# Peptides against a protein of PDB entry 1EMU: the designs that were tried, part 40

Target 1, 132 residues: chain A of PDB entry 1EMU
Amino acid sequence: PPYLKWAESLHSLLDDQDGISLFRTFLKQEGCADLLDFWFACTGFRKLEPCDSNEEKRLKLARAIYRKYILDNNGIVSRQTKPATKSFIKGCIMKQLIDPAMFDQAQTEIQATMEENTYPSFLKSDIYLEYT

## One batch from the design tools (peptide; made by RFdiffusion4, then SolubleMPNN)

Design b2_p15_3_s2 (from b2_p15_3 with Q4D N6L R14K)
Fold by OpenDDE base, seed 1:
Structure b2_p15_3_s2 (fold): chain B 132 residues (1-132), chain A 15 residues (1-15)
Amino acid sequence: as target 1 above (132 residues)
Amino acid sequence: SLLDELIEEEIAKKK
């Protein structure tokens, strides 16, 4: 069953709507749902291919991601991303140089945070165990 | 919001 695959890798969990739902619920209870939301935001953003017609949209999205997750020093994403990574993102925003991969390093760092902490905890949680 | 939509769309694409 899918829940067994979820225990084998975070990737499998994040590739399943049911898994995502349960994991997000768990993260909300832990006060760190922004980790997952940011991860998906980065993925979605990267998929937007630059072109004349979506330049404004991409800039707006990049700014939104930056303001919500990076700029706020009290946020879990900000606390779990390196200063150099955040500075790079800020630089992109200020210069309006919006490369599809501009959040990749931040996404990697947040993914590592989940792998090391919240994902293992999720597998030990009542939410996951009751589902199995 | 545009950001919320982006996230929701990505999740909706999953199995």
Scores: peptide ipSAE 0.817, ipTM 0.974, DockQ to the pose 0.965
Fold by OpenDDE base, seed 5:
Formats: structure tokens, C-alpha cells, sequence
Structure b2_p15_3_s2 (fold): chain B 132 residues (1-132), chain A 15 residues (1-15)
């Protein structure tokens, strides 16, 4: 069953709507649901290839991601990303150089945080265990 | 919001 694959890799968990739902519920209880939302935001943003028709949309999205997750020093994403990574993103925003990959390093760091902390904890949680 | 839509769309694409 799918829940067994979720225990094999975070990737499998994040590729399943039921898995995402359970994991998000868990993260909300832990006060760190922004880790997951940021991860998906980065993925969605990267898929938006630059073109004449979406330049303004991409800039708005980049600003929104930056403001919500990176600029907020009290946020879990900001606390789990390195200063150099945040500075790079800030630079892109200020210069309006919005490359599809501008959040890749931050996403990598947040993914590592989930892999090392919240994902293992989720597999030990009542939410996951009761589902199995 | 635009950001919320982006996130929800990515989740909706999953199996």
C-alpha cells in the first residue's frame, strides 16, 4: 500500500495526495507547515518558464514567496535557510532578475530540514501510525 | 492569493 512507500522516501510521500494531506496535518500541529508549502511553491515556481506573457506573474510570485517565507525572520523557513541563500534571493528580487531556479538552493535546504527532522518524526507520529 | 493557487495547483497534480 502507498503508506509503505511513504516510509521508504520523502519523495514518495510528497508525490501522493493522501500522504501530503497527512504530512501537512502533522506539520501544522508542529507549527511548521510552511516548510511543505514553501517546497511546493518553489517547485511550482520553477515550472513557470519565462515568456512574454508571464513575466509580471513570475515577478509577483517571486516577491510573494520572498516576502512570506524568506524575509520573515520569525518564520520556520527563514530560520532553516542559510544567510547566503536568503541574500541571493533578496538580490534577485531587488534586481528583478527572476530566474526559474532562483529558489533552488533554498528548496534544497528546506528539503534537507524535512528529511532530517520533520519527516522522521512524522513516521513516528500517531497520525501516520493510525493510518497504517 | 496567487501564491496559494500555485501551491494548491502543485499539490493537485500529485497522485
Amino acid sequence: as target 1 above (132 residues)
Amino acid sequence: SLLDELIEEEIAKKK
Scores: peptide ipSAE 0.822, ipTM 0.974, DockQ to the pose 0.962
Fold by OpenDDE base, seed 4:
Structure b2_p15_3_s2 (fold): chain B 132 residues (1-132), chain A 15 residues (1-15)
Amino acid sequence: as target 1 above (132 residues)
Amino acid sequence: SLLDELIEEEIAKKK
């Protein structure tokens, strides 16, 4: 069953809508759902190919991601990303150099945070275990 | 919001 695959890798969990739903519920209870939302935001952003027709949209999205997750020092994403990473992103925003990969390092760091902390805890949670 | 839509779309693409 899919829930067994979720325990094998975070990737498998994040590739399943049911898994995402359960994990997000768990993260909300832990006060860190922004980790997951940021991860998906980065993925979605990276998929947007730069072109004349979506330049404004991409800039707006980049700014939104930056303001919501990076600039907010009280947020868990900001607390779990390195200063140099946040500085780089800020630089991209200020210079309006919006490369599709500009959030990759931050996404990697947030993914590592989930891998090391929230994902293992999720697999031991009542939410997951009761689902199985 | 545009950001919310981006997130929701990515999740919706999953199995």
Scores: peptide ipSAE 0.820, ipTM 0.974, DockQ to the pose 0.963
Fold by OpenDDE base, seed 3:
Structure b2_p15_3_s2 (fold): chain B 132 residues (1-132), chain A 15 residues (1-15)
Amino acid sequence: as target 1 above (132 residues)
Amino acid sequence: SLLDELIEEEIAKKK
């Protein structure tokens, strides 16, 4: 069943809408749902192919991601990303150099945070265990 | 918001 695949890898969990829903519920209880939302935001942003017709949209999205997750020093995403990574993103925003990969390093760091902490905890949580 | 829509769209593409 799908829930067994979720325990095999974080990738499998994040590739299943039911798995995402349960994991997000768990993260909300832990006060760190922004980790997951940021991860999906980065993935969605990277998939947007730069072109004349979406330049303004991409810039607006990049600014929104930056302001919500990176600039807020009280946020969990900001606390779990390296200063150099945040500085690089800030530089891209200020220079309006919006490369599809500009959030890749930050996404990697947040993914590592989930792999090392919240994902293992989720697999031991009542939410997951009661689902099995 | 535009950001919320981006996140929701990515999740909606999953199985």
Scores: peptide ipSAE 0.821, ipTM 0.974, DockQ to the pose 0.965

Design b2_p15_3_s3 (from b2_p15_3, 4 letters changed)
Fold by OpenDDE base, seed 5:
Structure b2_p15_3_s3 (fold): chain B 132 residues (1-132), chain A 15 residues (1-15)
Amino acid sequence: as target 1 above (132 residues)
Amino acid sequence: SLLDELIEEEISKKK
């Protein structure tokens, strides 16, 4: 069953809507659902290829991601990203140089945080165990 | 919001 694949890798968990739903519920209880939302935001943003019709939209979206997750020092994403990474993102925003990959390093760091902390905890949680 | 829509769109594409 799918829940066994979720225990094999975080990638498998994040590739399943049921898995995402359960994991998000768990993260909300832990006060760190922003980790998951940021991860998906980065993925979605990277898929938006630059073109004449979406340049302004991409800039607005990048600003939104930056302000919500990176700039807010009280947020879990900001606390789990390195200063140099946040500085780079800030630079891109200030210069309005919005490369599709501008959040890749931050996403990598947040993914590592989930891999090392919240994902293992999820597999030990009542939410996951009751589902199995 | 635009950001919320982006997130939900990505999740909706999953199996």
Scores: peptide ipSAE 0.822, ipTM 0.974, DockQ to the pose 0.962
Fold by OpenDDE base, seed 3:
Structure b2_p15_3_s3 (fold): chain B 132 residues (1-132), chain A 15 residues (1-15)
Amino acid sequence: as target 1 above (132 residues)
Amino acid sequence: SLLDELIEEEISKKK
C-alpha cells in the first residue's frame, strides 16, 4: 500500500496527494508547514519557462517567495537556510536576475531539514500510525 | 494569491 512507500523515502511521500495532506497536517501542528509549502513553491517556480510573456509573472512570484519565506527572519524557512543562500536570493531579486534555478540551493537546504527532522518525526506520529 | 496557486498547481499534479 502507498503508506508503506511513504516510509521508504520522502520523495515517495511528496509524490502522493494523500501523503502530502497527512504530512502537511502534521507540519501545521508542529508550526512548520511553511517548509513543505516553500518546497513546492520552489519546484513550481523552476518549472516556469522564462519567456517574454511570463517575465512579469516570474518576477512577481520570485518576489513573493522571497518576501514570505526568506525575508521573514521569524519564519522557519529563513531559520533553516544559510545566510549565504539567503543573500544570493536577495541579490537576484534586487538585480532582477530571475533564473529558474535561483531557489535550488534553498530548496535543497529545506529538503535536508525535512529529511533530518520533520520527516522522521512524521513517521513516528499518531497521524501517520493511525493511518496505517 | 499567485503564490498559493503555484503551490496548489504542483500538488494537484501528484498521484
Scores: peptide ipSAE 0.821, ipTM 0.974, DockQ to the pose 0.967
Fold by OpenDDE base, seed 1:
Structure b2_p15_3_s3 (fold): chain B 132 residues (1-132), chain A 15 residues (1-15)
Amino acid sequence: as target 1 above (132 residues)
Amino acid sequence: SLLDELIEEEISKKK
């Protein structure tokens, strides 16, 4: 069953709507749902191919991601990303150089945070265990 | 918001 695959890898969990839903619920209880939302935001952003017609949209999205997750020093995403990574993102925003991969390093760091902390905890949580 | 829509769209594409 899918829930067994979720225990094998975070990737499997994040590739399943039911898994995502349960994990997000868990993260909300832990006060760190932004980790997951940021991860998906980065993925979605990277998929937007640059072109003349979507330049405004991409810039707006990049700014939104930056303001919500990176700029706030009290946010969980900001606390779990390296200063150099955040500075790079800020630089891209200020220069309006919006590369599809501009959030990749931040996403990697947040993914590592989930792998090391929240994902293992989720597998021990009542939310997951009651689902099994 | 545009950001919320982006996130929801990605999740909706999952199995």
Scores: peptide ipSAE 0.818, ipTM 0.974, DockQ to the pose 0.966
Fold by OpenDDE base, seed 4:
Structure b2_p15_3_s3 (fold): chain B 132 residues (1-132), chain A 15 residues (1-15)
Amino acid sequence: as target 1 above (132 residues)
Amino acid sequence: SLLDELIEEEISKKK
């Protein structure tokens, strides 16, 4: 069953809508749902290929991601990303150099945070265990 | 918001 695959890898969990829903519910209770939302935002952003028709949209999205997750010093994403990573992103925003990969390092760091902390905790949670 | 739509779109593509 899918829930067994979720326990094998975070990737499997994040590739399943039911898994995402349960994990997000857990993260909300832990006050860190932004980790997951940021991860998906980065993935979605990277898929937007730069072109003349979407340049304004991409810049707007990049700024939104930056303001909501990186600039907010009280946010879990900001606390779990390295200063150099945040500075790089800020630089891209200020220079309006919006490369599809500009959030890759931040996404990697947030993914590591989930792998090391929230994902293992989720697998031990009542939410997951009661689902099984 | 545009950001919310981006996130929802990615999740909706999953199985």
Scores: peptide ipSAE 0.812, ipTM 0.973, DockQ to the pose 0.963

Design b2_p15_3_s4 (from b2_p15_3, 5 letters changed)
Fold by OpenDDE base, seed 4:
Structure b2_p15_3_s4 (fold): chain B 132 residues (1-132), chain A 15 residues (1-15)
Amino acid sequence: as target 1 above (132 residues)
Amino acid sequence: SLLDELIAEEIATKK
């Protein structure tokens, strides 16, 4: 069953809507659902190819991601990203140079945080174990 | 919001 694959890799968990739902529920209880939301925001953003017709929309999205997750010093994403990474993102926003990959380093750092902490904890959680 | 939609759409693409 899929839940066994979820225990084999975070990638498998994040590739399954049921897995995502359970993991997000767990993260909400831990006060760190923003880790997952940010991760998906970055993935979705990267898929938006830049063109003349979507430039303003991409800029608005980049600003929203920045304001919600990076600029918020009280947020879990901000606390789990390196200062240099956040400074780079800020620079992109200020210069309005919105490359599809501008959040890649931040996403990598947040993914590492999940891999090392919340993902292992999820596999030991009542939420996951009761599902199995 | 636009951001919420982006996240929801990405999740909706998953199996």
Scores: peptide ipSAE 0.814, ipTM 0.973, DockQ to the pose 0.968
Fold by OpenDDE base, seed 3:
Structure b2_p15_3_s4 (fold): chain B 132 residues (1-132), chain A 15 residues (1-15)
Amino acid sequence: as target 1 above (132 residues)
Amino acid sequence: SLLDELIAEEIATKK
């Protein structure tokens, strides 16, 4: 069953809407749902191909991601990303150089945080175990 | 918001 695959890899969990839903519920209880939301925001952003018709949209999204997750020093994403990574993103925003991959390093760092902490904890949580 | 929509759309692509 799918829930067994979720325990094999974070990738499997994040590729399943039911898994995502349960994991997000768990993260909300832990006060760190922003980790998951940021991860999906980065993926969605990277998929947007730069073109004249979506330039303004991409800039708005980049600014929104930056302001919500990177600039907020009290946020879990900000606390779990390296200063150099945050500085790079800030630079891109200030220079209006909005490359599809501009959040890749930050996403990698947040993914590592989930892999090392929240994902293992989720697999030991009542939410997951009761689902099985 | 635009950001919320982006996240929701990405999740909606999953199985």
Scores: peptide ipSAE 0.810, ipTM 0.973, DockQ to the pose 0.969
Fold by OpenDDE base, seed 1:
Structure b2_p15_3_s4 (fold): chain B 132 residues (1-132), chain A 15 residues (1-15)
Amino acid sequence: as target 1 above (132 residues)
Amino acid sequence: SLLDELIAEEIATKK
């Protein structure tokens, strides 16, 4: 069953809508749902191919991601990303150099945070265990 | 918001 695959890898969990729903519920209770939302925001952003027709949309999205998750020093995403990573993103925003990969390093760092902390905790949670 | 829509759309692509 899918829930066994979720325990084998975070990737499997994040590829399943039911898994995502349960994991997000858990993260909300832990006050760190922003980790997951940021991860999906980065993936969605990277998929947007730069072109004349979506230039404004991409810029707005990049700014929104930056302001919500990176600029807020009290946010969990900001606390779990390296200063150099945040500085790079800030630079991209200020220079309006909006490359599809501009959030890749930050996403990698947040993914590592989930792998090391919230994902293992989720597998021990009542939410997951009651589902199995 | 535009950001919320981006996140929702990405999750919706999953099985």
Scores: peptide ipSAE 0.815, ipTM 0.973, DockQ to the pose 0.968
Fold by OpenDDE base, seed 2:
Structure b2_p15_3_s4 (fold): chain B 132 residues (1-132), chain A 15 residues (1-15)
Amino acid sequence: as target 1 above (132 residues)
Amino acid sequence: SLLDELIAEEIATKK
């Protein structure tokens, strides 16, 4: 069953709507749902192909991601991303150089945070265990 | 918001 695959890899968990739902519920209880939301925001953003018609939308989205997750020093995402990574993103925003991959490093760092902390905890949580 | 929509749409693509 899918829940067994969720325990095998974070990728499997994040590729399943039921898994995402349960994991997000867990993260909300832990006060760190922003980790997951940021991860999906980065993935969605990267999929937007740069073009003249999308330029304003992409810039707006990039700024929104930056303001919500990177700029907020009290946020979990900001605390779990490296200063150099945040500085790079800030630079992209300020220069309006909005490459699809501009959040890749930050996403990688947040993914690592989940892998090392919240994901293992989720697998030990009542939410997951009661589902199995 | 546009950001919320982006996240929701990405999740909606999953199994």
Scores: peptide ipSAE 0.814, ipTM 0.973, DockQ to the pose 0.968

Design b2_p15_4_s1 (from b2_p15_4, 7 letters changed)
Fold by OpenDDE base, seed 3:
Structure b2_p15_4_s1 (fold): chain B 132 residues (1-132), chain A 15 residues (1-15)
Amino acid sequence: as target 1 above (132 residues)
Amino acid sequence: SSNQPIIEEILNSLL
Protein backbone atom coordinates (compact mmCIF):
# COMPACT_ATOMS: atom_id res chain seq x y z
CA PRO B 1 0.00 0.00 0.00
CA PRO B 2 1.04 3.63 -0.53
CA TYR B 3 1.76 4.25 3.16
CA LEU B 4 4.60 1.74 3.01
CA LYS B 5 6.19 3.69 0.18
CA TRP B 6 5.94 6.84 2.31
CA ALA B 7 8.23 5.20 4.83
CA GLU B 8 10.76 4.35 2.13
CA SER B 9 11.34 7.92 0.93
CA LEU B 10 10.25 11.47 1.59
CA HIS B 11 9.86 11.90 -2.15
CA SER B 12 7.21 9.19 -2.22
CA LEU B 13 5.37 10.84 0.65
CA LEU B 14 5.39 14.25 -1.03
CA ASP B 15 4.03 12.81 -4.27
CA ASP B 16 0.87 11.45 -2.64
CA GLN B 17 -2.10 13.62 -1.68
CA ASP B 18 -3.00 11.49 1.30
CA GLY B 19 0.58 11.39 2.47
CA ILE B 20 0.93 15.14 2.12
CA SER B 21 -2.27 15.72 4.05
CA LEU B 22 -1.14 13.59 6.98
CA PHE B 23 2.37 14.98 7.00
CA ARG B 24 1.14 18.57 6.85
CA THR B 25 -1.22 17.91 9.75
CA PHE B 26 1.68 16.53 11.73
CA LEU B 27 3.88 19.51 10.92
CA LYS B 28 1.14 21.93 11.94
CA GLN B 29 0.96 20.24 15.32
CA GLU B 30 4.72 20.63 15.61
CA GLY B 31 4.57 24.29 14.62
CA CYS B 32 6.69 23.80 11.52
CA ALA B 33 4.26 23.48 8.63
CA ASP B 34 6.10 26.32 6.89
CA LEU B 35 8.87 23.87 6.00
CA LEU B 36 6.53 21.89 3.78
CA ASP B 37 4.66 24.90 2.47
CA PHE B 38 7.91 26.55 1.45
CA TRP B 39 9.10 23.36 -0.21
CA PHE B 40 5.96 23.18 -2.33
CA ALA B 41 6.06 26.89 -3.05
CA CYS B 42 9.55 26.45 -4.46
CA THR B 43 8.44 23.49 -6.56
CA GLY B 44 5.47 25.38 -7.90
CA PHE B 45 7.51 28.47 -8.60
CA ARG B 46 10.11 26.52 -10.56
CA LYS B 47 7.39 25.03 -12.75
CA LEU B 48 6.25 28.46 -13.91
CA GLU B 49 7.95 29.01 -17.25
CA PRO B 50 9.02 32.62 -17.72
CA CYS B 51 7.15 34.48 -20.43
CA ASP B 52 5.96 37.99 -21.13
CA SER B 53 2.44 37.25 -19.92
CA ASN B 54 3.44 35.98 -16.47
CA GLU B 55 6.49 38.12 -15.69
CA GLU B 56 4.68 40.37 -13.23
CA LYS B 57 2.99 37.42 -11.57
CA ARG B 58 6.29 35.57 -11.18
CA LEU B 59 7.95 38.62 -9.65
CA LYS B 60 5.07 39.09 -7.25
CA LEU B 61 5.16 35.44 -6.27
CA ALA B 62 8.93 35.42 -5.78
CA ARG B 63 8.67 38.50 -3.59
CA ALA B 64 5.88 36.91 -1.57
CA ILE B 65 7.90 33.73 -0.99
CA TYR B 66 10.89 35.82 0.03
CA ARG B 67 8.92 38.02 2.42
CA LYS B 68 7.00 35.21 4.06
CA TYR B 69 9.73 32.62 4.52
CA ILE B 70 13.18 34.14 4.01
CA LEU B 71 12.93 37.69 5.33
CA ASP B 72 11.17 36.65 8.54
CA ASN B 73 14.10 36.03 10.88
CA ASN B 74 11.81 34.41 13.42
CA GLY B 75 10.46 31.90 10.92
CA ILE B 76 11.55 28.30 10.88
CA VAL B 77 12.47 28.42 7.19
CA SER B 78 14.75 31.39 7.77
CA ARG B 79 16.36 29.64 10.74
CA GLN B 80 16.97 26.49 8.69
CA THR B 81 18.50 28.16 5.64
CA LYS B 82 22.10 29.31 5.40
CA PRO B 83 22.90 33.02 5.41
CA ALA B 84 24.57 32.81 2.01
CA THR B 85 21.48 31.18 0.56
CA LYS B 86 19.20 33.85 1.96
CA SER B 87 21.54 36.57 0.73
CA PHE B 88 21.47 35.13 -2.77
CA ILE B 89 17.68 35.12 -2.82
CA LYS B 90 17.60 38.67 -1.50
CA GLY B 91 19.95 39.68 -4.28
CA CYS B 92 17.71 38.14 -6.90
CA ILE B 93 14.71 40.00 -5.52
CA MET B 94 16.54 43.33 -5.31
CA LYS B 95 17.93 42.98 -8.83
CA GLN B 96 14.63 41.59 -10.14
CA LEU B 97 16.49 38.62 -11.60
CA ILE B 98 13.76 36.05 -11.19
CA ASP B 99 15.17 32.78 -12.48
CA PRO B 100 12.95 29.70 -12.04
CA ALA B 101 15.75 28.05 -10.06
CA MET B 102 16.39 30.95 -7.67
CA PHE B 103 14.95 29.04 -4.68
CA ASP B 104 16.58 25.69 -5.48
CA GLN B 105 19.34 25.88 -2.89
CA ALA B 106 16.95 27.00 -0.17
CA GLN B 107 14.57 24.20 -1.10
CA THR B 108 17.43 21.71 -0.87
CA GLU B 109 18.36 22.94 2.60
CA ILE B 110 14.78 22.79 3.83
CA GLN B 111 14.40 19.32 2.34
CA ALA B 112 17.49 18.23 4.27
CA THR B 113 15.95 19.62 7.45
CA MET B 114 12.80 17.60 6.88
CA GLU B 115 14.79 14.47 6.00
CA GLU B 116 16.84 14.72 9.18
CA ASN B 117 14.14 15.71 11.66
CA THR B 118 10.46 16.06 10.88
CA TYR B 119 10.14 13.22 8.36
CA PRO B 120 11.59 10.58 10.70
CA SER B 121 9.48 11.96 13.54
CA PHE B 122 6.38 11.74 11.36
CA LEU B 123 7.00 8.05 10.72
CA LYS B 124 6.99 7.51 14.49
CA SER B 125 3.95 9.71 15.07
CA ASP B 126 0.50 8.60 16.12
CA ILE B 127 -0.90 10.20 12.98
CA TYR B 128 1.10 7.94 10.69
CA LEU B 129 0.95 4.81 12.82
CA GLU B 130 -2.81 5.03 13.26
CA TYR B 131 -3.18 5.37 9.50
CA THR B 132 -1.28 2.14 8.89
CA SER A 1 1.85 14.15 -9.72
CA SER A 2 -0.97 14.16 -7.22
CA ASN A 3 0.67 17.02 -5.33
CA GLN A 4 -0.42 19.65 -7.86
CA PRO A 5 -3.55 20.66 -5.91
CA ILE A 6 -1.45 21.42 -2.84
CA ILE A 7 1.01 23.43 -4.89
CA GLU A 8 -1.80 25.50 -6.38
CA GLU A 9 -3.31 26.07 -2.96
CA ILE A 10 -0.04 27.30 -1.50
CA LEU A 11 0.87 29.53 -4.43
CA ASN A 12 -2.57 31.08 -4.55
CA SER A 13 -2.42 31.82 -0.84
CA LEU A 14 0.72 33.86 -1.42
CA LEU A 15 -0.85 36.11 -4.06
Scores: peptide ipSAE 0.755, ipTM 0.961, DockQ to the pose 0.902
Fold by OpenDDE base, seed 1:
Structure b2_p15_4_s1 (fold): chain B 132 residues (1-132), chain A 15 residues (1-15)
Amino acid sequence: as target 1 above (132 residues)
Amino acid sequence: SSNQPIIEEILNSLL
């Protein structure tokens, strides 16, 4: 069953709509849902192919991601990303150099945080165990 | 993958 695959890898969990729903509920209860939301925002952003018609939209979206998750020093995403990574993103925003991969390093760092902390905790949670 | 609806929800919430 799918729930066994979720326990084998975070990737399997994040590819399953039901798994995502349960994990996101867990993270909300833990006050750290922004980790997952940021991760998906980065994935979605990277999928947007640069072109003349979506240039303004991509810039607006990049700014929104930056302001919501990176600029807020009290946010969990900001606390779990390295200063050099945040500085790079800031530079991209200021220079309006909006490459699809501009959030990749930050996404990697947040993914590592989930792998090491919230994902293992989720597998021990009542939410997951009651589902199995 | 079945995560596309969540991606779209999150991106739309940012705009």
Scores: peptide ipSAE 0.761, ipTM 0.962, DockQ to the pose 0.856
Fold by OpenDDE base, seed 5:
Structure b2_p15_4_s1 (fold): chain B 132 residues (1-132), chain A 15 residues (1-15)
Amino acid sequence: as target 1 above (132 residues)
Amino acid sequence: SSNQPIIEEILNSLL
């Protein structure tokens, strides 16, 4: 069943609507939902191929992601990303160089945080165990 | 993958 796959891979968990729902609920209870939201925001952003028709929208979206998750020093994403990574993103925003991969390093760092902390905790949580 | 609805929800919330 899907819930067993969730325990084998974070990627499997994040590819399943039910898994995402449960994990996000868990993260909200832990005050860490922004980790997952940022991760998905990065994924969605990267999928947007640059073109004349979406350039303005991509810039706006990149700025929004930056302001909400990176610039907020009190946010969990900001606390779990390296200064050099945040500085790079800031540079991209300031220069208006909006490459689809501009958040990749930050996403990697946040993914590592989830892999090391919240994901294992989720698998031991009442939410997950009661679902199984 | 079945995570597209969540992605759209999150991105739309940022716009």
Scores: peptide ipSAE 0.760, ipTM 0.962, DockQ to the pose 0.886
Fold by OpenDDE base, seed 2:
Structure b2_p15_4_s1 (fold): chain B 132 residues (1-132), chain A 15 residues (1-15)
Amino acid sequence: as target 1 above (132 residues)
Amino acid sequence: SSNQPIIEEILNSLL
């Protein structure tokens, strides 16, 4: 069943709507849902192919992601990303150089945080275990 | 994958 696959791979969990729902609920209880939300925001952003017609939209979205997750020094995403990574993103925003991959390093770092901490904790949580 | 709905939800919440 899918819940067994969730325990084998974070990737499997994040590809399953039910898994995402449970994991997000868990993260909300832990006060760290922004980790997952940022991860998905990065994924969604990268999927947007740059073109003349969506340039402004992409810039707006990039700025929103930056302001919500990177700029907030009290936020968990900001605390779990490297200074150099945040500086790079800031530079892209300031220069309006909005490459689809501009959040890739930050996403990787947040993914590592989830892999090392929240994901294992989720698999030990009542939310997950009661679902199984 | 079935994660597209959550992606859209999150992106829409940012705009």
Scores: peptide ipSAE 0.759, ipTM 0.962, DockQ to the pose 0.854

Design b2_p15_4_s2 (from b2_p15_4, 6 letters changed)
Fold by OpenDDE base, seed 4:
Structure b2_p15_4_s2 (fold): chain B 132 residues (1-132), chain A 15 residues (1-15)
Amino acid sequence: as target 1 above (132 residues)
Amino acid sequence: SSNEPIIKEIMESLL
């Protein structure tokens, strides 16, 4: 069953709509849903290839991601990303150098946070266990 | 993958 694959890897969990729904619900209860939302935002952003027609949209989106998750010092994403990583992102925003990979390091750091903390906790949670 | 709907939702919520 899919739920067994979810326990084998975070990748499997994040590739399944039902898994994502359960995990996101769990994260909301823990007050850290922004970790997952940011991770998906980074993925979505990276998929947008730069072109003349989407330049403004990409810049707007990058700014939104930065302001919502990186700039907010009270946010869990900001607390779980390294200063150098946040500084790099800020630099990209200020210089308007919006490379598709500009959030990659931050995404990696947030993924590590989930792997080490929230993902294992989810697998031990009532919401997951009751689903199985 | 079946995570595209969630990605779309999150992306749209940011704009």
Scores: peptide ipSAE 0.774, ipTM 0.966, DockQ to the pose 0.890
Fold by OpenDDE base, seed 5:
Structure b2_p15_4_s2 (fold): chain B 132 residues (1-132), chain A 15 residues (1-15)
Amino acid sequence: as target 1 above (132 residues)
Amino acid sequence: SSNEPIIKEIMESLL
């Protein structure tokens, strides 16, 4: 069943609507839902291929992601990303060079945080165990 | 994938 696959891979968990729902609920209770929201924001952003019709939208979206998750020094995403990574993103925003991959390194670092901390904790949580 | 609804929700909340 799907819940067993969730325990085998974070990727499997994040590819399942039910798994995402449970995991996000867990993260909200832990005060770190922004980790997952940022991760999905990066994924969604990368899927937007640059073109004339979406250039302005992509810029606005990149700025929003930056302001909400990276610029906020008190946010969990900011605390779990390296200074050089945040500086790079800031540079892209300032230069208005909005490459689809501009958040890739930050996403990788946040994914590592989830892999090392919140994901294992989720698998031991009442939310997950009661679902099984 | 089945994560599209969540991605849409998150991205729309940012705009």
Scores: peptide ipSAE 0.780, ipTM 0.966, DockQ to the pose 0.871
Fold by OpenDDE base, seed 2:
Structure b2_p15_4_s2 (fold): chain B 132 residues (1-132), chain A 15 residues (1-15)
Amino acid sequence: as target 1 above (132 residues)
Amino acid sequence: SSNEPIIKEIMESLL
């Protein structure tokens, strides 16, 4: 069943609507749902191909992601991303150089944070175990 | 994939 695949790979968990729902619920209880939300925001952003019609939308979205997750020094995403990574993103925003991959490094770092901490904890949580 | 709904939700919440 799918829940067994969730335990084998975070990728499998994040590719399953039911898995995402359970994991997000768990993260909300732990006060760190922003990790997952940021990860998906980065994924969604990267899928937007640069073009004249999307330029303003992409810039606005990039700024929103930056302000909500990177700029907030009290936020868990900001605390779990490297200073150089945050500086790079800031530079992209300030220069309005909005490459689809501009959040890739930050997403990788947040993914590593989840892999090392919240994902293993989720697999030991009542939410997951009761589902199995 | 099955994560498209959550991606849309999150992206819409940012704008």
Scores: peptide ipSAE 0.775, ipTM 0.966, DockQ to the pose 0.871
Fold by OpenDDE base, seed 3:
Structure b2_p15_4_s2 (fold): chain B 132 residues (1-132), chain A 15 residues (1-15)
Amino acid sequence: as target 1 above (132 residues)
Amino acid sequence: SSNEPIIKEIMESLL
């Protein structure tokens, strides 16, 4: 069943609507749902291919991601990303260099955080175990 | 992919 695949890899979990729902619920209880939300925001942003018709939207979205997750020094995403990574993103925003891959390094770092901490904890949680 | 709905939700919440 799908829930067994979730235990095999984080990517399997994040590619399943039911898995995402359970994991996000768990993260909300732990006060760290922003990790997952940021991860998906980065994925969604990268999928938006630049074109004349979406330039303003992409800039607005990039700025929103930056302000919500990177600029907020009290946020968990900011605390779990390296200073150099945050500085790079800030630079992109300031220079208005909005490449689809501008959040890739930050996404990788947040993914590592989930892999090392929240994902293993989720697999031991009542939410997951009761689902199985 | 089954994660498209959540991606859409998150992105729309940022705009």
Scores: peptide ipSAE 0.777, ipTM 0.966, DockQ to the pose 0.869

